# Peptides against a protein of PDB entry 5ZK1, part 17

Target 1, 52 residues: chain A of PDB entry 5ZK1
Amino acid sequence: KREVRLMKNREAARECRRKKKEYVKCLENRVAVLENQNKTLIEELKALKDLY
Target 2, 52 residues: chain A of PDB entry 5ZK1 as posed
Amino acid sequence: KREVRLMKNREAARESRRKKKEYVKCLENRVAVLENQNKTLIEELKALKDLY

## One batch from the design tools (peptide; aimed at target 1 R30)

Design b2_p22_1_s1 (made by RFdiffusion4, then SolubleMPNN; from b2_p22_1, 12 letters changed; failed a check: too like the target's own chain)
Amino acid sequence: SEELKKLQEELKKLDEEIKKLE

Design b2_p22_1_s2 (made by RFdiffusion4, then SolubleMPNN; from b2_p22_1, 11 letters changed; failed a check: too like the target's own chain)
Amino acid sequence: DEELKKLQEELEALEKKIKELE

Design b2_p22_1_s3 (made by RFdiffusion4, then SolubleMPNN; from b2_p22_1, 12 letters changed; failed a check: too like the target's own chain)
Amino acid sequence: SSELKKLQEELEALDKKIEELK

Design b2_p22_1_s4 (made by RFdiffusion4, then SolubleMPNN; from b2_p22_1, 11 letters changed; failed a check: too like the target's own chain)
Amino acid sequence: SEELKKLQEELKALDEKIKELE

Design b2_p22_2 (made by RFdiffusion4; failed a check: too like the target's own chain)
Pose (drawn by RFdiffusion4):
Structure b2_p22_2 (pose): chain A 52 residues (1-52), chain P 22 residues (1-22)
Amino acid sequence: as target 2 above (52 residues)
Amino acid sequence: SEELEEQNEELEELNERAEELE
């Protein structure tokens, strides 16, 4: 039973790594989106201030 | 703007996926 106990752990480590990397990619993607949103909002603020 | 609306939708999807992964 120990052999399977180790087999399930080995299989679980793969999925864990997959979720880890996927999560990091997600975070980086979120950062890029937030950067683009920030640049757009700042530019619009500059334009509205210049409007006065 | 349409671009910010699309980026907000993408950010919402990424947040939901981050919660699933956590």

Design b2_p22_2_s1 (made by RFdiffusion4, then SolubleMPNN; from b2_p22_2, 10 letters changed; failed a check: too like the target's own chain)
Amino acid sequence: SPELKKLQEELEALNKKLEELK

Design b2_p22_2_s2 (made by RFdiffusion4, then SolubleMPNN; from b2_p22_2, 11 letters changed)
Fold by OpenDDE base, seed 3:
Structure b2_p22_2_s2 (fold): chain B 52 residues (1-52), chain A 22 residues (1-22)
Amino acid sequence: as target 1 above (52 residues)
Amino acid sequence: SPELEKLLKELEALEKKLKELE
């Protein structure tokens, strides 16, 4: 009985780490997209200010 | 984020089960 509980806990801990890694990757991708969008918007705003 | 909160609760539940097996 103890060994089966330890095995199930190890499996659940592996799955939790997998889900955490996928979530972090989703956040990293979202941050990279937002940083690129902000960079483009800042460059466009500078180009517009340099016209006036 | 509701997904982060689920992952934290899953971690806390695993830590509790680990302490119950020591």
Scores: peptide ipSAE 0.051, ipTM 0.584, DockQ to the pose 0.036
OpenDDE base, seeds 1, 2, 4, 5: peptide ipSAE 0.035, 0.021, 0.026, 0.019; ipTM 0.534, 0.408, 0.430, 0.423

Design b2_p22_2_s3 (made by RFdiffusion4, then SolubleMPNN; from b2_p22_2, 12 letters changed; failed a check: too like the target's own chain)
Amino acid sequence: SKELEKLLKELKALDEKLEKLK

Design b2_p22_2_s4 (made by RFdiffusion4, then SolubleMPNN; from b2_p22_2, 11 letters changed)
Fold by OpenDDE base, seed 5:
Structure b2_p22_2_s4 (fold): chain B 52 residues (1-52), chain A 22 residues (1-22)
Amino acid sequence: as target 1 above (52 residues)
Amino acid sequence: SPELEKLLEELKKLEEELEKLK
């Protein structure tokens, strides 16, 4: 009984660390996409202002 | 632009969530 509880706790801790790493990677990817979109929109707004 | 402001606010929220996760 004790060894099975310790094994389950180690598995749960591994799964928690895996989920945290996947969530951080998802946020980093979304940040990089939004930074690129914002850069493009700022460049387009500058190009439109330079036409007037 | 209301679209640019929304993207900046979404970016800021994601950066704050990322920093809370470090």
Scores: peptide ipSAE 0.032, ipTM 0.455, DockQ to the pose 0.179
OpenDDE base, seeds 1, 2, 3, 4: peptide ipSAE 0.027, 0.019, 0.030, 0.027; ipTM 0.468, 0.422, 0.457, 0.444

Design b2_p22_3 (made by RFdiffusion4; failed a check: too like the target's own chain)
Pose (drawn by RFdiffusion4):
Structure b2_p22_3 (pose): chain A 52 residues (1-52), chain P 22 residues (1-22)
Amino acid sequence: as target 2 above (52 residues)
Amino acid sequence: EENKELEEELKELEEENKELEE
């Protein structure tokens, strides 16, 4: 029973790593999105201020 | 809403790490 006890743990570590890398990728993606949104919003604010 | 989804995913990863440590 201990052998399977270790086997399930080995298998679980793979999925854990997959979720970890995927999560990081998601975070970076979110950063890039937020950076583009921020640049667009700032540019629009500059344009509206110049409108006055 | 997207940040709450990321927080849920982080909590799942923390639970999975605790189970592996045990």

Design b2_p22_3_s1 (made by RFdiffusion4, then SolubleMPNN; from b2_p22_3, 13 letters changed)
Fold by OpenDDE base, seed 1:
Structure b2_p22_3_s1 (fold): chain B 52 residues (1-52), chain A 22 residues (1-22)
Amino acid sequence: as target 1 above (52 residues)
Amino acid sequence: SELEELERKKEELEKLEEELKK
């Protein structure tokens, strides 16, 4: 029936938007963690270089 | 069936690609 196809399409479009939002949030969190780790490692390497 | 799951995943990917082009 046409109504069942339209319902399934609406459900799949909601799920795609949800998955896209979760994917972007996962990338943003990963970037923030990597930027913080990189900053810490650069600061540690600088501190070690200033001792020698 | 496994085929019906693949067809559902394909239809989800096609919709996501269309939403990325907008």
Scores: peptide ipSAE 0.025, ipTM 0.463, DockQ to the pose 0.083
OpenDDE base, seeds 2, 3, 4, 5: peptide ipSAE 0.017, 0.017, 0.016, 0.025; ipTM 0.397, 0.396, 0.400, 0.415

Design b2_p22_3_s2 (made by RFdiffusion4, then SolubleMPNN; from b2_p22_3, 12 letters changed)
Fold by OpenDDE base, seed 3:
Structure b2_p22_3_s2 (fold): chain B 52 residues (1-52), chain A 22 residues (1-22)
Amino acid sequence: as target 1 above (52 residues)
Amino acid sequence: SIDKELEEKKKELKKEEEKLKK
């Protein structure tokens, strides 16, 4: 019974590390989208300012 | 939505961390 619990813990720890890597990748994708949106908004604001 | 996917991944990660504590 102890060995089965240690095996399940080792499997859960591997899965937790996998899910953490996936979560970081989702954050990196969100940052890249927000940075691109912010760049576009800054360029639009600059284009509007260059009209006045 | 990217925010919805992030919140789902955060919930999954928390659930797996709770399994490791048990």
Scores: peptide ipSAE 0.055, ipTM 0.507, DockQ to the pose 0.669
OpenDDE base, seeds 1, 2, 4, 5: peptide ipSAE 0.049, 0.038, 0.044, 0.040; ipTM 0.495, 0.487, 0.502, 0.500

Design b2_p22_3_s3 (made by RFdiffusion4, then SolubleMPNN; from b2_p22_3, 9 letters changed)
Fold by OpenDDE base, seed 1:
Structure b2_p22_3_s3 (fold): chain B 52 residues (1-52), chain A 22 residues (1-22)
Amino acid sequence: as target 1 above (52 residues)
Amino acid sequence: SELKELEEKKKELEKEEEELKA
C-alpha cells in the first residue's frame, strides 16, 4: 500500500511541475504579445501626432 | 488548488514515514 502512495505522489509532483511550466510559458507569450502591441500603438500614435 | 492538495498529501506521507521509522 505505501509504495503505491509514493508512486502516485511522484506522478502528481511530475504533473504539477509540467502544468507550472506550461502556465509560465503562457504568461511569457502573453507578455511578449502585449509589449509588442503596446510598442506598435505608441509608434502609430507618435506618427499620427507628427502629421498634425 | 492542485498545489495545495499535493502539499497536504506530501505532509500526510511524511507523517506516515516518521510513524514507520518509530
Scores: peptide ipSAE 0.053, ipTM 0.653, DockQ to the pose 0.061
OpenDDE base, seeds 2, 3, 4, 5: peptide ipSAE 0.016, 0.046, 0.017, 0.016; ipTM 0.356, 0.539, 0.375, 0.353

Design b2_p22_3_s4 (made by RFdiffusion4, then SolubleMPNN; from b2_p22_3, 10 letters changed)
Fold by OpenDDE base, seed 1:
Structure b2_p22_3_s4 (fold): chain B 52 residues (1-52), chain A 22 residues (1-22)
Amino acid sequence: as target 1 above (52 residues)
Amino acid sequence: SELRELEEKKKELEKEEEELKK
């Protein structure tokens, strides 16, 4: 039936938008973690250089 | 992968709609 094909297409489009949002969120979280780790390592390296 | 599959499926549906309008 045409209605079942339209329903499946609407579900697939919802799922695609969901997965894209999840992928972006995973990238944003990874960037935030890496930026924080890099800042901490730079600060630790500065503190060690200021001691010698 | 799924974005490409949806773009391909959209392109296939657009072709079917053009064929049904002839």
Scores: peptide ipSAE 0.042, ipTM 0.536, DockQ to the pose 0.062
OpenDDE base, seeds 2, 3, 4, 5: peptide ipSAE 0.018, 0.024, 0.021, 0.029; ipTM 0.365, 0.387, 0.381, 0.436

Design b2_p22_4 (made by RFdiffusion4; failed a check: too like the target's own chain)
Pose (drawn by RFdiffusion4):
Parts: structure tokens; sequence; C-alpha cells
Structure b2_p22_4 (pose): chain A 52 residues (1-52), chain P 22 residues (1-22)
């Protein structure tokens, strides 16, 4: 039973790594989206302030 | 994660500033 005990752990480590890399990618994607949103909002604020 | 939280807070403030100007 210990051999399977180790086999399940080995399999679980793969999925854990997959979720880890995927999660990091998700974070980076979110950063890029937030950077684009921030640049657009700032530019619009500049335009509205120039409107006065 | 810290970078996402900072950017989200900054964008929330910018949205409120843009609403105030409109």
Amino acid sequence: as target 2 above (52 residues)
Amino acid sequence: ENRVAVLENQNKTLIEELKALK
C-alpha cells in the first residue's frame, strides 16, 4: 500500500505544478490588463482636465 | 499579487476621479 501511497503523491505533484504555473500566468496577465486600464484612465483624466 | 492589489486600488481611485470630472 505504500507504493500507491507514493504514486498518488507523485501524480499530485504534477497537477500542483501545473496549477502553480497557470496561476502565475494568470497573475501576470492580470497585471498587464491593469496596466493598460491604468494608462487609458490616466489619459482620459488628462483629456478631461485639458477640457477646462 | 501585491502588484495586482496596488494597480487595482490605483485604477479604482482613477475611476472615481474621472466620474467626478464628468

Design b2_p22_4_s1 (made by RFdiffusion4, then SolubleMPNN; failed a check: too like the target's own chain)
Amino acid sequence: ENRVAVLENQNKTLIEELKALK

Design b2_p22_4_s2 (made by RFdiffusion4, then SolubleMPNN; from b2_p22_4 with N2E; failed a check: too like the target's own chain)
Amino acid sequence: EERVAVLENQNKTLIEELKALK

Design b2_p22_5 (made by RFdiffusion4; failed a check: too like the target's own chain)
Pose (drawn by RFdiffusion4):
Structure b2_p22_5 (pose): chain A 52 residues (1-52), chain P 22 residues (1-22)
Amino acid sequence: as target 2 above (52 residues)
Amino acid sequence: VEALEKSVKVLEESLKALKDLY
């Protein structure tokens, strides 16, 4: 039974790594989206201030 | 008026984009 006990752990480490890389990518994607949103909002604020 | 309408659209699009991050 120990051999399977180790096999399931080996399989689990693969999925854990997959979720880890995927999560990092998700975080970088979120950062890029937040950066674009921030640039757009700042530009609009500059335009509304210039409107006065 | 046109500048305020544009700003309203940018705020609505930004709110949607921020909600999609949840």

Design b2_p22_5_s1 (made by RFdiffusion4, then SolubleMPNN; from b2_p22_5, 10 letters changed)
Fold by OpenDDE base, seed 4:
Structure b2_p22_5_s1 (fold): chain B 52 residues (1-52), chain A 22 residues (1-22)
Amino acid sequence: as target 1 above (52 residues)
Amino acid sequence: SELLERAEKVLKEILKALESLK
């Protein structure tokens, strides 16, 4: 009984770490896209401002 | 531009939040 509980706890801890890693990677990718979009919009706004 | 400074601030806050999640 104790060993099975320890095994299940180790499996749950591995799965929690896996899910955390996947979530962080998804957020990093979303930030990289938003940073690129913001840079483009900033450059476009700057170019528009330099016309007026 | 105040809009640009606000956008840069939001990006810096998002990056700090991601670093704290590692």
Scores: peptide ipSAE 0.030, ipTM 0.462, DockQ to the pose 0.076
OpenDDE base, seeds 1, 2, 3, 5: peptide ipSAE 0.027, 0.025, 0.025, 0.026; ipTM 0.502, 0.475, 0.466, 0.480

Design b2_p22_5_s2 (made by RFdiffusion4, then SolubleMPNN; from b2_p22_5, 13 letters changed)
Fold by OpenDDE base, seed 1:
Structure b2_p22_5_s2 (fold): chain B 52 residues (1-52), chain A 22 residues (1-22)
Amino acid sequence: as target 1 above (52 residues)
Amino acid sequence: SELLKRAKEVLEKNKKALESLK
């Protein structure tokens, strides 16, 4: 009984660390996309300001 | 967190860029 509980806890802890790593990678990718979108929007707003 | 630091730096750059457009 105790060994099976300790095994399941180690498996759950490995899975939690895996999910956390995947979540951080998803956030890093989302930040990179938003950085690029904001750069493009700022460049477009500057180009529009230079026309008027 | 390095991600949180980077996100704050991007927000600050965007604020300054938008202020220069006023």
Scores: peptide ipSAE 0.050, ipTM 0.583, DockQ to the pose 0.033
OpenDDE base, seeds 2, 3, 4, 5: peptide ipSAE 0.039, 0.039, 0.039, 0.022; ipTM 0.538, 0.558, 0.557, 0.487

Design b2_p22_5_s3 (made by RFdiffusion4, then SolubleMPNN; from b2_p22_5, 10 letters changed)
Fold by OpenDDE base, seed 3:
Structure b2_p22_5_s3 (fold): chain B 52 residues (1-52), chain A 22 residues (1-22)
Amino acid sequence: as target 1 above (52 residues)
Amino acid sequence: SELLERAKKVLKENLEALKALE
């Protein structure tokens, strides 16, 4: 009984670390997309201001 | 200009989305 509980805990801890890593990677990708969109929009806004 | 106001709105929404990730 004890060894089976320790095995299940190790598996749950591996799965928790995997899910956390996937979540952080999803957030990092979303940040990079939003930063790139903001950069492009700021450059477009500058180009539009330099025309007037 | 409507284009400038749309771009400002998208910038604001993206800044709010970035703050919600902190």
Scores: peptide ipSAE 0.031, ipTM 0.581, DockQ to the pose 0.255
OpenDDE base, seeds 1, 2, 4, 5: peptide ipSAE 0.030, 0.030, 0.029, 0.031; ipTM 0.563, 0.526, 0.545, 0.570

Design b2_p22_5_s4 (made by RFdiffusion4, then SolubleMPNN; from b2_p22_5, 12 letters changed)
Fold by OpenDDE base, seed 5:
Structure b2_p22_5_s4 (fold): chain B 52 residues (1-52), chain A 22 residues (1-22)
Amino acid sequence: as target 1 above (52 residues)
Amino acid sequence: DELLKRAEAVLKENLKALESLK
């Protein structure tokens, strides 16, 4: 039936949007962690360079 | 020297990882 196909398409489109949002959030979290790690390592490298 | 070189390598890897996520 046409209605069952339209329902399944709407569900698949909702799931695709959900997965995309979760993936973007995972990338944003990974970026924030790597930026913080880089900041810490740059500060440590400066502190080590200022000792010599 | 070796510690600085390792930290610079980690920074370079993290920068490449950040660029690959954009």
Scores: peptide ipSAE 0.035, ipTM 0.558, DockQ to the pose 0.231
OpenDDE base, seeds 1, 2, 3, 4: peptide ipSAE 0.032, 0.028, 0.034, 0.031; ipTM 0.565, 0.522, 0.563, 0.532

Design b2_p22_6 (made by RFdiffusion4)
Pose (drawn by RFdiffusion4):
Structure b2_p22_6 (pose): chain A 52 residues (1-52), chain P 22 residues (1-22)
Amino acid sequence: as target 2 above (52 residues)
Amino acid sequence: EELEEAEEELEEAEELLEEAEK
């Protein structure tokens, strides 16, 4: 039973790594989206201020 | 060629938004 006990752990470590890397990618993607949104909002604020 | 490049960029931006929502 200990051999399977170790096998399941080995399998679980793979998925854990997959979810880790996927999560990092997700965070980076969110960062890039937030950077684009921020540049756009700032540019629009500049344009509205110049409107006065 | 310019229209194809713009379509590719829009597809990549959609994909980035969809991955960011995960």

Design b2_p22_6_s1 (made by RFdiffusion4, then SolubleMPNN; from b2_p22_6, 10 letters changed)
Fold by OpenDDE base, seed 2:
Structure b2_p22_6_s1 (fold): chain B 52 residues (1-52), chain A 22 residues (1-22)
Amino acid sequence: as target 1 above (52 residues)
Amino acid sequence: EEKKKLEEEKKKLLELLEEAKK
């Protein structure tokens, strides 16, 4: 009984670390996309402003 | 006319910036 509980706890801890890593990677990818879009939109807005 | 098109484009870019912030 004790060994089975320790095995299940190790598996649950591995799965928790995996899910956290995937969530952080998803956030990092979203931030990188939004930063690139924001940079492009700011550059286009500056180019439009400098045309006036 | 050209100035109006550029103002409409600037407006669209501002709307996209506001949507990206939500």
Scores: peptide ipSAE 0.026, ipTM 0.547, DockQ to the pose 0.046
OpenDDE base, seeds 1, 3, 4, 5: peptide ipSAE 0.023, 0.023, 0.016, 0.023; ipTM 0.538, 0.548, 0.294, 0.523

Design b2_p22_6_s2 (made by RFdiffusion4, then SolubleMPNN; from b2_p22_6, 12 letters changed)
Fold by OpenDDE base, seed 2:
Structure b2_p22_6_s2 (fold): chain B 52 residues (1-52), chain A 22 residues (1-22)
Amino acid sequence: as target 1 above (52 residues)
Amino acid sequence: KEEELKKKEEEKKKKLLEEAAK
């Protein structure tokens, strides 16, 4: 009984670490996309301002 | 490596469950 509980806890702790790593990677990718979109919009606004 | 480690752990868990059912 004790060893089965320790094994299940060790599995759950690994899955928690895996899910946390995947979540951080998803946030990093979302930040990179939003930063690129913001750069493009700032460049477009600058090009429109330099035209008038 | 991570998937292979997971399979080895699932096998160890199966053995521990079989021993705990005796």
Scores: peptide ipSAE 0.168, ipTM 0.731, DockQ to the pose 0.017
OpenDDE base, seeds 1, 3, 4, 5: peptide ipSAE 0.167, 0.156, 0.147, 0.163; ipTM 0.727, 0.717, 0.712, 0.725

Design b2_p22_6_s3 (made by RFdiffusion4, then SolubleMPNN; from b2_p22_6, 12 letters changed)
Fold by OpenDDE base, seed 1:
Structure b2_p22_6_s3 (fold): chain B 52 residues (1-52), chain A 22 residues (1-22)
Amino acid sequence: as target 1 above (52 residues)
Amino acid sequence: KEEELKKKEEEKKLELLKEAAK
């Protein structure tokens, strides 16, 4: 009984770490996309201001 | 003439940014 509980806890901890790593990677990708979009919008706004 | 050249350069830059945003 004790060894089975320790095995299940180790498995749950591995799965929790995996899910956290996947979630962080998804956030990092979303940040990179938003940073690129923000950069593009700032450059467009500068180009528009330089036309007037 | 220099201002008109600058306008054409920024228009091209704006077009390139619009293409990259599609």
Scores: peptide ipSAE 0.050, ipTM 0.691, DockQ to the pose 0.039
OpenDDE base, seeds 2, 3, 4, 5: peptide ipSAE 0.043, 0.045, 0.048, 0.046; ipTM 0.671, 0.674, 0.681, 0.679

Design b2_p22_6_s4 (made by RFdiffusion4, then SolubleMPNN; from b2_p22_6, 12 letters changed)
Fold by OpenDDE base, seed 5:
Structure b2_p22_6_s4 (fold): chain B 52 residues (1-52), chain A 22 residues (1-22)
Amino acid sequence: as target 1 above (52 residues)
Amino acid sequence: MEEKLKKEEEEKLKKLLEEAKK
């Protein structure tokens, strides 16, 4: 019984670390996409203003 | 000629801005 509880705790800790790593990677990808979109929109707005 | 080209470029930029909002 004790060994099985220690194994389950180690597995739960591994899964928690895995999920955290995946979540951080998802946030990093979303930030990179939003930064690129924002940069493009600023450049387009600047180019539009430079026409007038 | 220049004013027509500027309007065509403006219309292209407006379309890109609308596509980026969808």
Scores: peptide ipSAE 0.032, ipTM 0.650, DockQ to the pose 0.041
OpenDDE base, seeds 1, 2, 3, 4: peptide ipSAE 0.030, 0.030, 0.027, 0.030; ipTM 0.639, 0.634, 0.620, 0.637

Design b2_p22_7 (made by RFdiffusion4)
Pose (drawn by RFdiffusion4):
Structure b2_p22_7 (pose): chain A 52 residues (1-52), chain P 22 residues (1-22)
Amino acid sequence: as target 2 above (52 residues)
Amino acid sequence: EEFEEELEEIEEELDEIEEELE
């Protein structure tokens, strides 16, 4: 029973790593999206201020 | 474990930044 006990753990470590890398990629993607949104909002604020 | 906690903290900060931008 201990051999399977270790086998399930080995398999679980793979998925854990997959979720980890995926999660990091998700975070970086979110950063890039937030950077673009921020640049666009700032530019629009500059344009509205110049409007006065 | 420490690394996962740091990632969670980064996610929370990003949520706050998204709310500020909205």

Design b2_p22_7_s1 (made by RFdiffusion4, then SolubleMPNN; from b2_p22_7, 13 letters changed)
Fold by OpenDDE base, seed 1:
Structure b2_p22_7_s1 (fold): chain B 52 residues (1-52), chain A 22 residues (1-22)
Amino acid sequence: as target 1 above (52 residues)
Amino acid sequence: SAEEKELVKKLEELKKQEEKLK
């Protein structure tokens, strides 16, 4: 009985670390996409202002 | 996590900037 509880705790700790890594990677990817979109919009607005 | 909180804060600021630029 004790060994099975220790095994399940080790598995749960591995799964918790996996889910945390996937969540951080999802946030990093969303930040990178929005940073690129924001940069493009600023460059387009600058190009439009430099024409007038 | 501190890292997760910082990424969420940065994501919220970038969304607010995008909304002002549209």
Scores: peptide ipSAE 0.122, ipTM 0.691, DockQ to the pose 0.356
OpenDDE base, seeds 2, 3, 4, 5: peptide ipSAE 0.083, 0.095, 0.087, 0.109; ipTM 0.649, 0.665, 0.660, 0.685

Design b2_p22_7_s2 (made by RFdiffusion4, then SolubleMPNN; from b2_p22_7, 11 letters changed)
Fold by OpenDDE base, seed 4:
Parts: structure tokens; sequence; C-alpha cells
Structure b2_p22_7_s2 (fold): chain B 52 residues (1-52), chain A 22 residues (1-22)
């Protein structure tokens, strides 16, 4: 009984750490995309303002 | 987010399994 519980806990802890790492990577990718989009939109808005 | 909710579910599952091991 104890060995099976320890195995299941170790598996759950590995899965928790895996999903947390994937979530952080998803956030990092989303931040990088949003920062690049925001930079591009600010540059486009400046270029449009310089035409008027 | 869905990912935050799934992480919270896993943390709660780990806590339950830790209490079952005591």
Amino acid sequence: as target 1 above (52 residues)
Amino acid sequence: SKEEEELKKLEAELEKKEEELK
C-alpha cells in the first residue's frame, strides 16, 4: 500500500512540475508576442502621426 | 486562465496525496 501511494505522489508531483513549466513557457511566449505587436503598433501610430 | 485552474487542481491533488501519506 505505501509504495503504491509514494509512486502515485511522485507521478502527480512530476505532472504538476511539467504543467507549471508549460504554463510559464506559454506566458513567456505570449508576453514576447504582445510586446512585439505593441512595439509594431506604436511604430505604425508614430509613422501615421508624422504624415499629418 | 484554464492553465491556472488546471495547476490549482493538481496542487490540491498533491496536497491530498501528501495527507494520505502521513
Scores: peptide ipSAE 0.058, ipTM 0.565, DockQ to the pose 0.029
OpenDDE base, seeds 1, 2, 3, 5: peptide ipSAE 0.043, 0.039, 0.039, 0.054; ipTM 0.536, 0.466, 0.470, 0.565; seed 1 fails the geometry check

Design b2_p22_7_s3 (made by RFdiffusion4, then SolubleMPNN; from b2_p22_7, 11 letters changed)
Fold by OpenDDE base, seed 5:
Structure b2_p22_7_s3 (fold): chain B 52 residues (1-52), chain A 22 residues (1-22)
Amino acid sequence: as target 1 above (52 residues)
Amino acid sequence: SEEKKELEKLLEELKKKEEELK
């Protein structure tokens, strides 16, 4: 019984670390896309302002 | 289960970080 509990805890801890890594990577990708979109929109707004 | 409680805590920490990055 003790060994089975230690095995299940090790498996749970591996799954928690995997899910955390995948979620952080998803957030990092979302931030990079939003930063690039905001940069492009700011450059387009400047180009439109310099036309008038 | 203890595993379910650890996953619930990790999900709550990740939601806080998601809100700090918006």
Scores: peptide ipSAE 0.022, ipTM 0.413, DockQ to the pose 0.106
OpenDDE base, seeds 1, 2, 3, 4: peptide ipSAE 0.016, 0.018, 0.019, 0.018; ipTM 0.442, 0.396, 0.352, 0.414

Design b2_p22_7_s4 (made by RFdiffusion4, then SolubleMPNN; from b2_p22_7, 11 letters changed)
Fold by OpenDDE base, seed 5:
Structure b2_p22_7_s4 (fold): chain B 52 residues (1-52), chain A 22 residues (1-22)
Amino acid sequence: as target 1 above (52 residues)
Amino acid sequence: SEEKKELEKLLEELEKKEEELK
């Protein structure tokens, strides 16, 4: 009984760390995409403003 | 909207696993 509880706890801890890593990676990718889109839109708006 | 729901589910699963580890 004790060894089975320790095994299940180790498995749960591995899964928690995996999911946390996937969540952080999803946020990092979303931030990078939004930062690049905002940079492009700001550059396009500046180029448009410099024509007037 | 779907991405937000997936992230919310992932957070709830992490909170459950963190509580199972205490």
Scores: peptide ipSAE 0.024, ipTM 0.387, DockQ to the pose 0.064
OpenDDE base, seeds 1, 2, 3, 4: peptide ipSAE 0.021, 0.022, 0.022, 0.022; ipTM 0.492, 0.433, 0.481, 0.482

Design b2_p22_8 (made by RFdiffusion4; failed a check: too like the target's own chain)
Pose (drawn by RFdiffusion4):
Structure b2_p22_8 (pose): chain A 52 residues (1-52), chain P 22 residues (1-22)
Amino acid sequence: as target 2 above (52 residues)
Amino acid sequence: EEVEAIEEEIKALKEEIKALKE
């Protein structure tokens, strides 16, 4: 029973790593989206300020 | 206010990415 106890752990470590890398990629993606949104909002604020 | 909130979120995500890589 201990052999399977270790086998399930080995299998679980793979999925854990997959979720970890995927999560990191998700975070980076979110950062890039937020950077683009921020640049666009700032530019629009500059344009509205120049409108006065 | 929206720009500030986005900048805080970017910072928090970059800190989290760094902590996960360490």

Design b2_p22_8_s1 (made by RFdiffusion4, then SolubleMPNN; from b2_p22_8, 9 letters changed)
Fold by OpenDDE base, seed 3:
Structure b2_p22_8_s1 (fold): chain B 52 residues (1-52), chain A 22 residues (1-22)
Amino acid sequence: as target 1 above (52 residues)
Amino acid sequence: SEIEKLENEIKKLKEEIAKLKA
């Protein structure tokens, strides 16, 4: 009984760490996309300002 | 502006990532 509870806890902890890692990766990818969009918008605005 | 909205979203996401990595 105790060993089975410890095994299930280890499995649950592994799954929790996996889900947390995937969620962080999703947030980091979203940051990278938004930073690239922001960079493009800033560069476009600069190019327009440098034209006039 | 659209830039300020993106910067604010990026800031919030970075703060959440930092809390999750701590």
Scores: peptide ipSAE 0.466, ipTM 0.879, DockQ to the pose 0.863
OpenDDE base, seeds 1, 2, 4, 5: peptide ipSAE 0.465, 0.455, 0.451, 0.457; ipTM 0.879, 0.875, 0.875, 0.876

Design b2_p22_8_s2 (made by RFdiffusion4, then SolubleMPNN; from b2_p22_8, 10 letters changed; failed a check: too like the target's own chain)
Amino acid sequence: SEIEKLENEIKRLKKEIEELKA

Design b2_p22_8_s3 (made by RFdiffusion4, then SolubleMPNN; from b2_p22_8, 11 letters changed)
Fold by OpenDDE base, seed 1:
Structure b2_p22_8_s3 (fold): chain B 52 residues (1-52), chain A 22 residues (1-22)
Amino acid sequence: as target 1 above (52 residues)
Amino acid sequence: SEIEKLEKEIEELKKEIEELKK
């Protein structure tokens, strides 16, 4: 009984760390997309201001 | 502006990433 609980807890801890790593990677990808969109909008606004 | 909204979303996501890396 104790060994089975320790095995399940080790599996749950591995799965928790895997999910956390995947979630962080998803957030980092979202940041990279938004930073690129923001850069494009700033460049477009600068180009528009340089015309007037 | 749309830029200020994106900057806020980026800042919030960076804070969440930092907390998750602790």
Scores: peptide ipSAE 0.376, ipTM 0.850, DockQ to the pose 0.907
OpenDDE base, seeds 2, 3, 4, 5: peptide ipSAE 0.366, 0.373, 0.349, 0.356; ipTM 0.846, 0.848, 0.840, 0.844

